Peptides against a protein of PDB entry 7K3S. Designs and how they scored, part 7

Target 1, 60 residues: chain A of PDB entry 7K3S
Amino acid sequence: MEELSGKPLSYAEKEKLKEKLAFLKKEYSRTLARLQRAKRAEKAKNSKKAIEDGVPQPEA

## One batch from the design tools (peptide; made by RFdiffusion4, then SolubleMPNN)

Design b2_p28_8_s4
Fold by OpenDDE base, seed 1:
Structure b2_p28_8_s4 (fold): chain B 60 residues (1-60), chain A 28 residues (1-28)
Amino acid sequence: as target 1 above (60 residues)
Amino acid sequence: DKVEELEKKIREHKEELEKKIKEVLEEI
């Protein structure tokens, strides 16, 4: 099997890929934390609506 | 929807990470 491993990345290209991977991992983690907060906020909104729809409005 | 927008961004970040991991593995 002739692995057509293209020219090995230069040290500078490897470091640039490491920086890009570290950035993307950070953005993924930030987005995941935002998603988890959004899902918790959505559940809290749905629970508030279920309480408000379950209280008969007092007739004025 | 805000959850749907964030789930889309997570998929996009995952696909871009997987692509870059493949590019690194082809050179190791």
Scores: peptide ipSAE 0.241, ipTM 0.790, DockQ to the pose 0.178
Fold by OpenDDE base, seed 2:
Order: C-alpha cells, then sequence, then structure tokens
Structure b2_p28_8_s4 (fold): chain B 60 residues (1-60), chain A 28 residues (1-28)
C-alpha cells in the first residue's frame, strides 16, 4: 500500500481523496442518524415495557 | 508552502472521518 501520508499529493491523488472524503462524510452522517434512531427506538421499547410492567393488574 | 499545508489538512480530515466512522460503528 503506497502510504500517501508523508508525500505531496498529485492532482489525481487529491481528487481521489476528495471523493473518498465526500463518501466518508456521507457514511458518517448516515451511520450517526442510524445510531440516533436505534437509541430512540430502544428508549421507546424500554418505556413501553415499563408501562406494561408498571400497571398493577387490578386484582380481580 | 501553502500547497503542502492544504495537502496536510486533507490527510488529517481523512483520518478524522475514518476514526469518527469507527467510533460510531462501535456504539451500534
Amino acid sequence: as target 1 above (60 residues)
Amino acid sequence: DKVEELEKKIREHKEELEKKIKEVLEEI
């Protein structure tokens, strides 16, 4: 793997890296939005279960 | 050199975004 980390980037390498950065930014935003939805869904499930377990069945 | 400074920032942003994606995937 040619480590681009220490050398001046060519024009073509800069354009390829800009495309990769745009992709990574999109995937970061998508993954963060998924995580935030998952955390909200988990809280909603836990709240629903707490309501179901916290209603004393009226002793008949 | 201004070109070298900009190239350095582009590399740093790549590493930062790759790190942030890993951190978010470890929380899922």
Scores: peptide ipSAE 0.144, ipTM 0.732, DockQ to the pose 0.022
Fold by OpenDDE base, seed 4:
Structure b2_p28_8_s4 (fold): chain B 60 residues (1-60), chain A 28 residues (1-28)
Amino acid sequence: as target 1 above (60 residues)
Amino acid sequence: DKVEELEKKIREHKEELEKKIKEVLEEI
């Protein structure tokens, strides 16, 4: 098993990884907030369909 | 479905974060 004890990352490579992690944490949080809104909107669509199917059409 | 697309994107971001955390931990 080659332990890729690769060369220690340079200071610049470590900073680039920190920036990438900060970006991904931001995108994760943004996507999570969108998912929570989408789940609320889906529930609101399902509740509107349940109300529309529950109104008896007035007999003409 | 919009929920399914966002759940997929959440998994992809999580996997990429976990990969980069492992890469940082192997070098400490």
Scores: peptide ipSAE 0.240, ipTM 0.789, DockQ to the pose 0.166
Fold by OpenDDE base, seed 3:
Structure b2_p28_8_s4 (fold): chain B 60 residues (1-60), chain A 28 residues (1-28)
Amino acid sequence: as target 1 above (60 residues)
Amino acid sequence: DKVEELEKKIREHKEELEKKIKEVLEEI
């Protein structure tokens, strides 16, 4: 059994860690939502380019 | 690219979360 020989965190230090974890969880979720939007936007740009490359330019 | 930058930030946030979860679990 590894003795987790750390000084017991004060109640205030534990609350500060919980706040930091809640903040990081929020920033992770926000960044994940941004990534999902960016991946959708990239797919939509690639589909627009594939439509633009897939229209045979009328030979003038 | 914007996707790669966001994937990097997600990895960094995940590593920081995992570190802090370990720190909290070591105190329980």
Scores: peptide ipSAE 0.240, ipTM 0.788, DockQ to the pose 0.175

## One batch from the design tools (peptide; made by RFdiffusion4, then SolubleMPNN)

Design b2_p29_5_s2
Fold by OpenDDE base, seed 2:
Structure b2_p29_5_s2 (fold): chain B 60 residues (1-60), chain A 29 residues (1-29)
Amino acid sequence: as target 1 above (60 residues)
Amino acid sequence: ADVSALEEELERKKRELEKKIEELLKELE
């Protein structure tokens, strides 16, 4: 990766980096939301199983 | 489907995207 971190970026380079940043922030937010849904789904599955097995629910 | 394996894959992708965001922020400073 060329570390552009030491050279003044042209306007065009700066705008291209802003576009990349906006895209990556969107993909980050999507990935985070998926992970949070997966964790909630796992907890819901475990809670259902614990009720079926008569195991005390862990205090939330 | 192993929900734990999916969570670990998503957490890995999250960390990779976080690093790229940090790199791009440093280039824009």
Scores: peptide ipSAE 0.227, ipTM 0.785, DockQ to the pose 0.270
Fold by OpenDDE base, seed 4:
Structure b2_p29_5_s2 (fold): chain B 60 residues (1-60), chain A 29 residues (1-29)
Amino acid sequence: as target 1 above (60 residues)
Amino acid sequence: ADVSALEEELERKKRELEKKIEELLKELE
């Protein structure tokens, strides 16, 4: 853990850091949800193509 | 297969980062 071995953060600096971390959390959760949707869409495309091409679906 | 494995690795890394952010937010409460 990077110990903040410096001067204690002021109240305003802590609030600004808290806001920044909350924003990053929200962006990561949004990105994760997009990744999960992309993965599902890719699987659905591969499945549709394999059915259309008459190729046996590779069992996952 | 390879794209799915990379997506899963990226998903794991995102969950780890989210957890770390939650821990840091708790230390600032």
Scores: peptide ipSAE 0.196, ipTM 0.764, DockQ to the pose 0.246
Fold by OpenDDE base, seed 5:
Structure b2_p29_5_s2 (fold): chain B 60 residues (1-60), chain A 29 residues (1-29)
Amino acid sequence: as target 1 above (60 residues)
Amino acid sequence: ADVSALEEELERKKRELEKKIEELLKELE
């Protein structure tokens, strides 16, 4: 058990950190959703090229 | 190229946010 050698955070400091955590979790979820859309868009572009060129997709 | 560069940027931002979440969780213990 590493003693969290920090002074106990005040109630107000803990609430401020909870707000920051909630914000970061929201930005994390947005980033994940954006990344998943990017990957789907890439797969859709590659699938369109494979149909248009009649050529097997090169392994990425 | 542009989609792969965007995916890499988003994956970097994801890892940075994950680290900050872990840091904030440790500060709340």
Scores: peptide ipSAE 0.239, ipTM 0.791, DockQ to the pose 0.262
Fold by OpenDDE base, seed 1:
Structure b2_p29_5_s2 (fold): chain B 60 residues (1-60), chain A 29 residues (1-29)
Amino acid sequence: as target 1 above (60 residues)
Amino acid sequence: ADVSALEEELERKKRELEKKIEELLKELE
């Protein structure tokens, strides 16, 4: 535990800091979940292209 | 870069940061 070297936070300051940290956690988790979905979509797109480019087009 | 390795790294970083935030929230209780 890093020593909070300073005046103890008031109850109102602690509650405000809790709210900010909870918000930060939520926004971070949402951003990472979006990034993960984007990476999965990129992988799926690349795999689909590799299949389409590997099928010889039937000559008409 | 292997997309699977990047996804795993991101998930590790997520868990580490979420844990640190939970520890800081607990110190404020």
Scores: peptide ipSAE 0.173, ipTM 0.748, DockQ to the pose 0.223

Design b2_p29_5_s3
Fold by OpenDDE base, seed 2:
Structure b2_p29_5_s3 (fold): chain B 60 residues (1-60), chain A 29 residues (1-29)
Amino acid sequence: as target 1 above (60 residues)
Amino acid sequence: ADVSALEKELEEAKEELEKKIEELLKELE
């Protein structure tokens, strides 16, 4: 655990925190977009398999 | 106050990212 030393952060340290936050938000958005694509791909795979196995698709 | 708010927002964004990585890995199993 980095000790949040009760020293006032410099301007440079505050800008570094903002940069880290912007990076994390970007990576979150990228990960979310990947997750949404993965879920869609799995749904499509399962639907294809269900058709091949002659199982009726559950109505959405 | 402004620094503590940024630190809190950074930790929240990290936790959300970690959870989404775990969810993505689980969906790929």
Scores: peptide ipSAE 0.071, ipTM 0.637, DockQ to the pose 0.046
Fold by OpenDDE base, seed 4:
Structure b2_p29_5_s3 (fold): chain B 60 residues (1-60), chain A 29 residues (1-29)
Amino acid sequence: as target 1 above (60 residues)
Amino acid sequence: ADVSALEKELEEAKEELEKKIEELLKELE
């Protein structure tokens, strides 16, 4: 961890950083969940297309 | 197989980042 070599953060600065980190955690979890759903949807679309094109599905 | 592996890697990376955020939050208490 880079030591925050500097003046001690004020109470207000610490609270603002806590809020920012909590927000980033939430947005990361939300983004990851969207990415996972998008990947599953892409696979399902590719599998559907392979069936429609008469191509043998690759065994999972 | 490949996307299940990628989903696992993403979940592992999420858990690591969540732990790191929780550590940083505790250091700011």
Scores: peptide ipSAE 0.112, ipTM 0.686, DockQ to the pose 0.250
Fold by OpenDDE base, seed 1:
Structure b2_p29_5_s3 (fold): chain B 60 residues (1-60), chain A 29 residues (1-29)
Amino acid sequence: as target 1 above (60 residues)
Amino acid sequence: ADVSALEKELEEAKEELEKKIEELLKELE
């Protein structure tokens, strides 16, 4: 592990950190959207099973 | 200063990603 504590990072190293941050923010947004879709799909499956099991759906 | 700020922003974004993944996984259980 180079102790980054002592040397000023080059312009190229700063740009590499910006690229990593932009990538991470993109993967975050992609992962969040995927998990939110999975949650909606699971709720829809559970709701369908509850209807099939004769559990009265709470009226909206 | 600019590098330490980018490193901090990267670490905060990782921590936020990890926490929100854990929360969303727990809500899928």
Scores: peptide ipSAE 0.069, ipTM 0.631, DockQ to the pose 0.045
Fold by OpenDDE base, seed 5:
Structure b2_p29_5_s3 (fold): chain B 60 residues (1-60), chain A 29 residues (1-29)
Amino acid sequence: as target 1 above (60 residues)
Amino acid sequence: ADVSALEKELEEAKEELEKKIEELLKELE
């Protein structure tokens, strides 16, 4: 518990903390959407490799 | 596995920051 032994934060300082929270939530949602795209791309690569490894090479 | 571990670590860090901001807002009411 850091004692906020300072003056009560002004209304403007409270609004700045709410703005920081909204920014963090937005950056999280953006990062999560990137991770979900990366995970889908990884699954698509693994499925493509499984198809390539399951094609019997034609015996020459 | 690695992407799911990074998703979890990011969610944990976000929840800790959200709690700290909510606590700070509550101490200021």
Scores: peptide ipSAE 0.104, ipTM 0.677, DockQ to the pose 0.101

Design b2_p29_7_s1
Fold by OpenDDE base, seed 5:
Structure b2_p29_7_s1 (fold): chain B 60 residues (1-60), chain A 29 residues (1-29)
Amino acid sequence: as target 1 above (60 residues)
Amino acid sequence: MSRDVSKLEEELKRKKEELEKKIEEFLKE
């Protein structure tokens, strides 16, 4: 890993960093959308359990 | 279910921190 620890990034390094930032922003947005779906699915299952715990299971 | 939410929240946090570090690296003259 070249220590970018104080040199101004070259044009090529800036373009490569822009591509990495664009990729990470896409992965962030994808993860956020997954989290929002998971939270909605959890609420829907908690609502279904509140209905199912209110139905006496027929003894088989 | 709670585990999937917690895992995704932690993954989201790590991705945010990685973005912030790369933005700081880009803005460092």
Scores: peptide ipSAE 0.314, ipTM 0.836, DockQ to the pose 0.150
Fold by OpenDDE base, seed 4:
Structure b2_p29_7_s1 (fold): chain B 60 residues (1-60), chain A 29 residues (1-29)
Amino acid sequence: as target 1 above (60 residues)
Amino acid sequence: MSRDVSKLEEELKRKKEELEKKIEEFLKE
């Protein structure tokens, strides 16, 4: 029985939801860190290709 | 390389949307 979407969450449901939020926050942070590493790795590969293709690197 | 970035961006978006829905469920008294 899907309890009607207007009942206040029980204490047990609130605690379960807090645990789920903490888990999702951790998984979000992990995915963000993976994305940041992937973007850095892509930039580093593109820079290596530009050097290999004889394109003058913009001096930083 | 670009496929891994795009896949991670889409995964990040889905996780954000799942977080937002769970926050709404928590605040929806």
Scores: peptide ipSAE 0.318, ipTM 0.839, DockQ to the pose 0.151
Fold by OpenDDE base, seed 2:
Structure b2_p29_7_s1 (fold): chain B 60 residues (1-60), chain A 29 residues (1-29)
Amino acid sequence: as target 1 above (60 residues)
Amino acid sequence: MSRDVSKLEEELKRKKEELEKKIEEFLKE
């Protein structure tokens, strides 16, 4: 579908492209939210490991 | 975890590039 790059988009093609853009923006935001959760989880894991390696758990 | 962050950053980059291409296609008069 490479030949569409040279003609002005029809109204119907512009509306279809707006729908695709809305979908891609949603998928971008979803991926960004996953990345932010993964970065928070990595920080929390690194902080727990630094506490476990740096604080001798008081033997009960 | 580092691998999950790297994969999500790469996926985010690809989605950004796909958005930019479609915005550029929309802005072609």
Scores: peptide ipSAE 0.317, ipTM 0.838, DockQ to the pose 0.150
Fold by OpenDDE base, seed 1:
Structure b2_p29_7_s1 (fold): chain B 60 residues (1-60), chain A 29 residues (1-29)
Amino acid sequence: as target 1 above (60 residues)
Amino acid sequence: MSRDVSKLEEELKRKKEELEKKIEEFLKE
């Protein structure tokens, strides 16, 4: 792993780093949106079970 | 379901740490 920690980034390296940051921000936002959907789906399943276990089946 | 939430939370944490490292690399002028 090259120790990049000591050389001033060239203009080209700085532009390449901006592109990587833009990509990572997009992937973070995509993962966050997936997590929010998964949490909503889990809450919706738990709410359906609480209704089914709390409704006395009409005695036939 | 709970496994998918936990996996996505861990993936989100890793992506945050990768972003922070790249921001630090950009600010080390």
Scores: peptide ipSAE 0.317, ipTM 0.839, DockQ to the pose 0.149

